# Peptides against a protein of PDB entry 4Y8H: the designs that were tried, part 88

Target 1, 222 residues: chain A of PDB entry 4Y8H
Amino acid sequence: TTIVGVKFNNGVVIAADTRSTQGPIVADKNCAKLHRISPKIWCAGAGTAADTEAVTQLIGSNIELHSLYTSREPRVVSALQMLKQHLFKYQGHIGAYLIVAGVDPTGSHLFSIHAHGSTDVGYYLSLGSGSLAAMAVLESHWKQDLTKEEAIKLASDAIQAGIWNDLGSGSNVDVCVMEIGKDAEYLRNYLTPNVREEKQKSYKFPRGTTAVLKESIVNICD

## One batch from the design tools (peptide; made by RFdiffusion4, then SolubleMPNN)

Design b2_p25_3_s4 (from b2_p25_3, 19 letters changed)
Fold by OpenDDE base, seed 2:
Structure b2_p25_3_s4 (fold): chain B 222 residues (1-222), chain A 25 residues (1-25)
Amino acid sequence: as target 1 above (222 residues)
Amino acid sequence: ALDAAADRAAVEALLAARREALAAA
């Protein structure tokens, strides 16, 4: 997995690859690793796919209830705290590594969470097996005051570095853009750099392509 | 600082109440 988050001047972008693996096997070529916690708070998940999905759904439901009780829009820091405390309670046995990002009345936010419940903050972050490949791109090209378009490009280039260089990453780039004062823009398969070309030859051979060398009829009934 | 503290307290209270409800169930 390669997941990234990048802050820009008026919001935050997260991106992910779309490969799911089971050891050496590609289980899914086009899985979704971007999860909606609330309309304007999204996360990217690495680690155990079931755990990332389940924990984000659980916190998403609790954030909705919290929003209703407080009569407030959901805050990224509330989601961060709920995720952190849940993961810490399970002492890293819930294999969720998350980049949590969003916009709320306090502004734009970008955080990471590890399975043991530690959290980081940054202007750019990467997690997963492709994180070093992604970080090499981020460290080379990140600058202060990125535009939306520059941040989407940087995030997608960082995911592509994971796609090309990490065995655990592959297929497509998914993007979610969360800009202040706008709805979240979920760009499923924003890039599809691994579309297979049309097959030049058919796997159907004409009859007689394989010569019959010997035939034998065995009567099995006496 | 005050808003962040209020949000933390509200989240902690909700988590405490849920722990109690789950322990009572």
Scores: peptide ipSAE 0.000, ipTM 0.284, DockQ to the pose 0.020
Fold by OpenDDE base, seed 4:
Structure b2_p25_3_s4 (fold): chain B 222 residues (1-222), chain A 25 residues (1-25)
Amino acid sequence: as target 1 above (222 residues)
Amino acid sequence: ALDAAADRAAVEALLAARREALAAA
């Protein structure tokens, strides 16, 4: 997995690859690793897919209840706190590594959470097996005051670095853009760099294309 | 109970420190 988050001047973008693996096997070529916690708070997940999905759904439900109770829009820091408390309670046994991002009445936010409930904050972040490949791109090309378009490009380039260089990452790039004062824009399969080309030739040959040099019929019941 | 104010303050402090470190670099 390669997941990234990048802050820009008026919001935050997160991105992910779409490969799911089971050991050396590609289990899914187009897995969704971006999860909605609330309308304007999204999460990218690495680690155990079931754990990332389950924890984000649980916190999403609790954030909705909290929002209703408080009569206010959900805050990213509230989601962060709930996630970290839950993960810490389970002492890393929930295999969820998360980039949590969003916009709320207090601005735009980007955080990471590790399985043991440790948290970090940054202008750009990467997690997963492809995180080093992604970080090489981020460190090389990140600047302050990114535009939305520059941040989407940077995040996508960082995910592609994971796709090309990490065995655990592959296929497509998913993006979610959270801009202040706008609805979240979920761009499923924003890039599809691994589309299989059409075969130039058909490999269907008519019967008899290969000459039969010898035939033997053996009765197996004798 | 979720202490959103304390969480915000902690995050803001960490962001401030990071901005200072980036400005000094």
Scores: peptide ipSAE 0.005, ipTM 0.263, DockQ to the pose 0.040
Fold by OpenDDE base, seed 1:
Structure b2_p25_3_s4 (fold): chain B 222 residues (1-222), chain A 25 residues (1-25)
Amino acid sequence: as target 1 above (222 residues)
Amino acid sequence: ALDAAADRAAVEALLAARREALAAA
């Protein structure tokens, strides 16, 4: 997995690859690793796919109830705290590694969470087996005051670095853009760089293309 | 900063209440 988050001047973008693996096997070529916690708070998940899905759904439901009770829009820091406390309670047994990002009345936010409940903050983050490949791109090309378009490109280029260099990453790039004052823009399969080209030749040969060069009848009964 | 602290306190209170409800369950 390669997941990234990048802050820009008016919001935050997250991106992910779409490969799921089971050991050396590609289980899914086009899995969704971007999850909605609330309309304007999204996360990218690495680790155990079932755990990332379950924990994000649980916290999403609790954030919705909290928002209704407080009559306030959900905050990224509230989601972060709920995720952190839940993961810490389970002492790393929930194999969820998350980049949590969003926009709320306090601005744009980008955080990471590890399975034991540790949290980080940054302007750009990467997690998963492809995180070093992604971080090489982020460290090389990140600048302050990125535009939305520059941030989408940077996040996409960082995911592609994981796709090309990490065995655990592959197929497509998914993107979610969260801009202040706008709805979240979920760009499923924003890039599809691994579309299989049409086979230039048919491997269906006419019957009889392979000539019988020799026939031998062997009696197997003495 | 102050509004983030108020939200942390509200989240901690909600989680404390939920822990109490789960311990009473």
Scores: peptide ipSAE 0.005, ipTM 0.295, DockQ to the pose 0.021; fails the geometry check
Fold by OpenDDE base, seed 5:
Structure b2_p25_3_s4 (fold): chain B 222 residues (1-222), chain A 25 residues (1-25)
Amino acid sequence: as target 1 above (222 residues)
Amino acid sequence: ALDAAADRAAVEALLAARREALAAA
């Protein structure tokens, strides 16, 4: 897995690859690793796919209840705190590594959470087996005051570094853009760099390429 | 600062209440 988050001047972008693996096997070529916690709060998940899905759904449900109770839009820091406390309670046995991002009435936010419940904050973050490949791109090209378009490009380039250089990453790039004052823009399969080309040659031989030397029909009914 | 603290307390209270409800079920 390669997941990234990048802050820009008016919001935050997250991106992910779409490969799921079971050991050396590609289980799914086009899995969704971007999860909605609330309309304007999204996360990217690495680690155990079932754990990332289950924990984000659990916190998403609790954030909705909290929003209704408080009559307030959900805050990214509330989701962060709930995820942190839940993961810490299970002492890393829930294999969820998350980049949590969103916009709320307090602004745009980008955080990471590790399975033991530690959290980080940054302008750019990467997690998963492809995180080093992604971080090499981020460290080389990140600048302060990115535009939306520059941030989408940077995040997509960082995911592509994981797709090309990490065995655990592959297929497509998914993107979610959360801009202040707008709805979240979920761009499923924003890039599809691994579309299989048409084969130049067919290895199907025409009938008669190999001569039949002998044929025998045997009735095996008693 | 006060608004962030109030939100944290509300989240903690909600989590505590849910833990109690799950322990009672």
Scores: peptide ipSAE 0.007, ipTM 0.341, DockQ to the pose 0.020

Design b2_p25_4_s1
Fold by OpenDDE base, seed 1:
Structure b2_p25_4_s1 (fold): chain B 222 residues (1-222), chain A 25 residues (1-25)
Amino acid sequence: as target 1 above (222 residues)
Amino acid sequence: EEAAREAAARAAEREAVVAAASRGR
């Protein structure tokens, strides 16, 4: 897996590859690794796919209830705290490694969470088996005051570095853009650089193409 | 069993998220 987050001048972008693996096997070529916690708070998941989905759904439900109870829009720091406390309670047995990003009334936020409940803050982050490949691109091309378009490009270039160089990463680039004062823009399959070309030939031949070269009838019963 | 443990350990190591967190202060 390669997942990234990049802050820009008016928001945050997250991106992910779309390969799911079972050891050396590609289980899914086009899985979704971007999860919605709330309308304006999204996360990217690495580690155990079932755990990343289940924990983000659980915290998403609790954030919705908290939002209703407080009559306030969900905050990224509230999602971060709930995820951290849940993961810490299970001592790393929930194999969820998350980049959590979003916009709320306090601004734009980007965090990472590890399975043991540690958390980091950054302007750019990468997680997954492709994180070093992604970080090489991020460290080379990240600058302050990125535009939306520059941040989407940087995030997608970082995911492509994982796709091309990490065995655990592949297929497509998914993107989610969270800009202050706008709805979240989920760009499923924003890039599809691994589309297989059309097969040059078909192995469907007309009936009777195979000639009978020899026939023999053998009695099997006396 | 040992090959399954090594495959699980390699899966856990491949899922070992090297977070290069740039600590933005």
Scores: peptide ipSAE 0.005, ipTM 0.185, DockQ to the pose 0.184
Fold by OpenDDE base, seed 4:
Structure b2_p25_4_s1 (fold): chain B 222 residues (1-222), chain A 25 residues (1-25)
Amino acid sequence: as target 1 above (222 residues)
Amino acid sequence: EEAAREAAARAAEREAVVAAASRGR
């Protein structure tokens, strides 16, 4: 997995690859790793896919209840606190590594959470097996006061570094853009750089290409 | 056929969803 978050002048972008793996097996070529906590708070998940989804849904539900109770729009720091307390309670046994980002009445926010419940803050972040490949791109090209377009490009370039160089990452780039004063824009399959072209040659051979050397019919009931 | 179906599925999954429109949990 490669997941990234990048702050820009008026918001935050998160991005992810779409490969799911089970050891050496590609289990899913186009899994969704971007999860909605609330309309304007999204999360990118690395680690155990079931844990990232389940914890995000649980906190998403509790954030909605909290929003209704307080008569206020959900805050990213509230989601962060609920997530970290939940993960800490389970002492890293919930295998969720999260980049949490969003916009709220206090501004734009970008955080990371590790499975043991530690949290970080930054202008750019990467997690997952492709995080070093992504971070190499981020460290090389990040600047202050990024535009929305520059941040989307930087995030997508960082995910592509994971796609090309990390075995655990691949297929497509998903993006979610959270800009202050706008609705969140979820761009599923924003880039699809690994579309398999049609094979020029068919490997379907006509019947009889391989000669039948022997045939035997065996009754298995006798 | 499977690659074309997978490419068509990926093309059909290319969706820009505005989170306001996705209010249907």
Scores: peptide ipSAE 0.000, ipTM 0.266, DockQ to the pose 0.023
Fold by OpenDDE base, seed 5:
Structure b2_p25_4_s1 (fold): chain B 222 residues (1-222), chain A 25 residues (1-25)
Amino acid sequence: as target 1 above (222 residues)
Amino acid sequence: EEAAREAAARAAEREAVVAAASRGR
């Protein structure tokens, strides 16, 4: 997995690859690794896919209830705190590594969470097996005051570095853009750089290529 | 035809997620 988050001048972008693996097997070529916690708070998940999905749904439901109870829009820091406390309680046995990002009435936010419940803050972040490949791109090209378009490009280039160089990453680039004062823009399959070409050779033989050597009709019922 | 179906499925998935995000007001 390669997941990234990048802050820009008026919001935050997260991106992910779309490969799911089971050891050496590609289980899914086009899985969704971007999860909605609330309308304007999204996360990217690495680690155990079931744990990333289940924990983000659980916290998403509790954030909705909290929003209704408080009569306030959900805050990214509330989701962060609920996620970290839940993960810490399970001592890293819930294999969720998350980049949590969003916009709320306090501004734009970008955080990471590890399975044991540690949290980091940054202007750019990467997690997963492709994180070093992504970070090499981020460290080379990140600057302050990125535009929306520059941040989408940087995030997608960082995911592509994981797709090309990490065995655990592949297929497509998914993007979610959260800009202040706008609805979240979920760009499923924003890039699809691994579309398989038509097979150049066919192993279809003409009918009759394999000769029938013997035919026998046997009655099986007496 | 398969590429056009995949492009149409992607467009429909984008519209459904944007519409679902807008219904939470």
Scores: peptide ipSAE 0.007, ipTM 0.274, DockQ to the pose 0.020
Fold by OpenDDE base, seed 3:
Structure b2_p25_4_s1 (fold): chain B 222 residues (1-222), chain A 25 residues (1-25)
Amino acid sequence: as target 1 above (222 residues)
Amino acid sequence: EEAAREAAARAAEREAVVAAASRGR
């Protein structure tokens, strides 16, 4: 997995690859690793796919209840705190590594969470097996005051570095853009750089391509 | 033609996902 987050001048972008693996096997070529916690708070998940999905759904439900109870829009720091407390309770046995990003009435936010419940902050972040390949691109090309377009380009280039160089990453780039004062823009399969070309020849031969050279009927009963 | 149908199916899935995300369901 390669997941990234990048802050820009008026918001935050997250991106992910779409490969799921079971050891050496590609289980899914086009899985979704971007999860909605709330309309304007999204996360990218690495680690155990079931745990990333289940924990984000649980916190998403609790954030909705908290928003209704408080009569307030959900805050990214509230989602961060709920996620870290839940993960810490399970002492790293829930295999969720998350980049959490969003916009709220306090501005744009970008955080990471590890399975033991530690949290980090940054203007750019990467997690997963492809994180070093992604970070090499981020460290080389990140600057202050990125535009929306520059941040989408940087995030997609960082995911592509994971796609090309990490065995655990592959297929497509998914993107979610969260800009202040706008709805979240979820760009499923924003890039599809691994579309298989048409084969020059079919392996489906016409019926009768293999001739029957001999037939023999043997009676096995006396 | 099959590549154009797959591209159209992917475009229709994109529109359906954007429409589903916009409808809050």
Scores: peptide ipSAE 0.005, ipTM 0.273, DockQ to the pose 0.020

Design b2_p25_4_s2
Fold by OpenDDE base, seed 5:
Structure b2_p25_4_s2 (fold): chain B 222 residues (1-222), chain A 25 residues (1-25)
Amino acid sequence: as target 1 above (222 residues)
Amino acid sequence: AAAAEAAARAAAEREAVRAAASRGR
């Protein structure tokens, strides 16, 4: 997996690859690794796919209840705190590594969470097996005061570095853009750089390619 | 055809998620 988050001048972008793996096997070529916690708070998940989905759904439901109870729009820091406390309680046995990002009445936020419940803050972040490939791109091209378009490009280039250089990453680039004062823009398959070409040859041989050397019909009923 | 169908499914998923994000007002 390669997941990234990038802050820009008026919001935050998260992006992910779309490969799911089971050891050496590609289980899914086009899985969704971007999860909605609330309308304006999204996360990218690495680690155990079931744990990333289940924990984000659980916190998403509790954030909705909290929003109703407080009569306030959900805050990214509330989701962060609930996620970290839950993950810490399970001492890393829930294999969720998350980049949590969003916009709320306090502004734009970008955080990471590790399975043991540690949390980081940054202007750009990467997680997963492709995180070093992504971080090499981020460290080379990140600057202050990115535009929306520059941040989408940077995040997409960082995911592509994971797609091309990490065995655990591949297929497509998914993007979610969370801009202050706008609805979240989910860009499923924003890039599809691994479309399979048509096969030049078929291994379907015509009937009769293999000669029948002997046939015997045996009645097996008494 | 498969690339166009994948792009059309991706567009439909984008629209469905955008519509689901707008309904949660």
Scores: peptide ipSAE 0.010, ipTM 0.278, DockQ to the pose 0.021; fails the geometry check
Fold by OpenDDE base, seed 2:
Structure b2_p25_4_s2 (fold): chain B 222 residues (1-222), chain A 25 residues (1-25)
Amino acid sequence: as target 1 above (222 residues)
Amino acid sequence: AAAAEAAARAAAEREAVRAAASRGR
């Protein structure tokens, strides 16, 4: 997995690859690793796919209840705290590594969470097996005061570095853009750089392609 | 055909997410 988050002047972008793996096997070519916690708070998940999905759904539900109870828009720091406390409670046994990002009445936020419940803050972040490939791109091209378009490009280039250089990453780039004062823009399959070309040959062989060299009829009943 | 189906599915997922984001207002 390669997941990234990048802050820009008026918001935050997260991006992910779309490969799911089971050891050496590609389990899914086009899985969704971007999860909605609330309308304006999204996360990207690495680690155990079931754990990333289940924990984000659980916290998403509790954030909705908290929002209703408080009559307030959900805050990214509330989602961060709830995720952190839940993951810490399970001592890293819930294999969720998350980049949590969003916009709220306090501004734009970008955080990371590890399975043991540690958290970090940054202007750009990467997680997963492709994180070093992504970080090489981020460190090379990140600057202060990125535009939305520059941040989407940087995030997608960083995910592509994971797609090309990490065995655990592949297929497509998904993007979610969270800009202050706008709705979240989920760009499923923003890039599809691994579309298979048309098959040049048929798998239908003509009759007689394999010569019959010998036939034998064996009666199995005496 | 598979690329067109993946693009159509991606478009439907984008629309479902937009519709779900609008229901939470």
Scores: peptide ipSAE 0.008, ipTM 0.259, DockQ to the pose 0.021
Fold by OpenDDE base, seed 1:
Structure b2_p25_4_s2 (fold): chain B 222 residues (1-222), chain A 25 residues (1-25)
Amino acid sequence: as target 1 above (222 residues)
Amino acid sequence: AAAAEAAARAAAEREAVRAAASRGR
């Protein structure tokens, strides 16, 4: 997995690859690793796919209830705290490694969370097996005061570095853009750089293409 | 007054996050 987050001047972008793996096996070529916690708060998940999905749904439901109870828009820091406390309670047995990002009335936010409940803050972050490949691109090309378009490009270039160089990453680039004062823009399959070309020939031969060269009947009963 | 206090609190929280992000480098 390669997941990234990049802050820009008016918001935050997250991106992910779409390969799911089971050891050396590609289980899914086009899985979704971007999860909605709330309309304007999204996360990218690495680690155990079931745990990333389940924990983000659980916190998403509790954030909605909290929003209704408080009569307030959901905050990224509230989601961060709820995720952190939940993951820490389970002592790393929930294998969720998350980049949590969003926009709220306080602004744009980007955080990471590890399975043991530690959390980091940054302007750019990467997690997963492709994180070093992504970070090489981020460290080389990140600048302060990125535009939306520059941040989407940087995030997608960082995911592509994981796709090309990490065995655990591959297929497509998914993007979610969260800009202040706008709705979240979920760009499923924003890039599809691994579309297989059309097969030049059919491998289905007509019936009778293989001639019977010899037949023999052997009696196996005495 | 409530909108100005909310804006001031949002600015202070942005500064705290910016300060936390600068300490983690």
Scores: peptide ipSAE 0.000, ipTM 0.169, DockQ to the pose 0.015
Fold by OpenDDE base, seed 4:
Structure b2_p25_4_s2 (fold): chain B 222 residues (1-222), chain A 25 residues (1-25)
Amino acid sequence: as target 1 above (222 residues)
Amino acid sequence: AAAAEAAARAAAEREAVRAAASRGR
């Protein structure tokens, strides 16, 4: 997995690759690794796919209840705290590594969470097996005061570095853009750089292409 | 056909998620 988050001047972008793996096996070529916690708070998940999905859904439900109870829009820091406390309670046994990002009445936020419940903050972040490939791109091209378009490009280039160089990453780039004063823009398969070309020929041959040299019928009841 | 169907499905999924995000549901 390669997941990234990048802050820009008026919001935050997260991106992910779409490969799921089971050891050496590609289990899914086009899985979704971007999860909605709330309408304007999204996360990218690395680690155990079931744990990333389940924990984000659980916190998504609790953040909605909290929003209703407080009569306030959900805050990224509230989601961060709930995720952190939950993951810490399970001492790293919930294999969720998350980049949590969003916009709320306090502004735009970007955080990471590790399975043991540690949390980080940054202007750009990467997690997963492709995180070093992504970080090489981020460190080379990140600057202050990124535009939305520059941040989407930077995030997508960082995910592509994972797609091309990390065995655990591949296929497509998913993007979610969270801009202040706008709805979240989920760009499923924003880039599809690994579309398989049509096979030049079929391996379907007519019956009889291989000659039968000998046939024997044996009765097994004798 | 399969690439066009995958692209059309991805476009429909984008539109459905955009419509869900815009409706606050």
Scores: peptide ipSAE 0.007, ipTM 0.262, DockQ to the pose 0.021

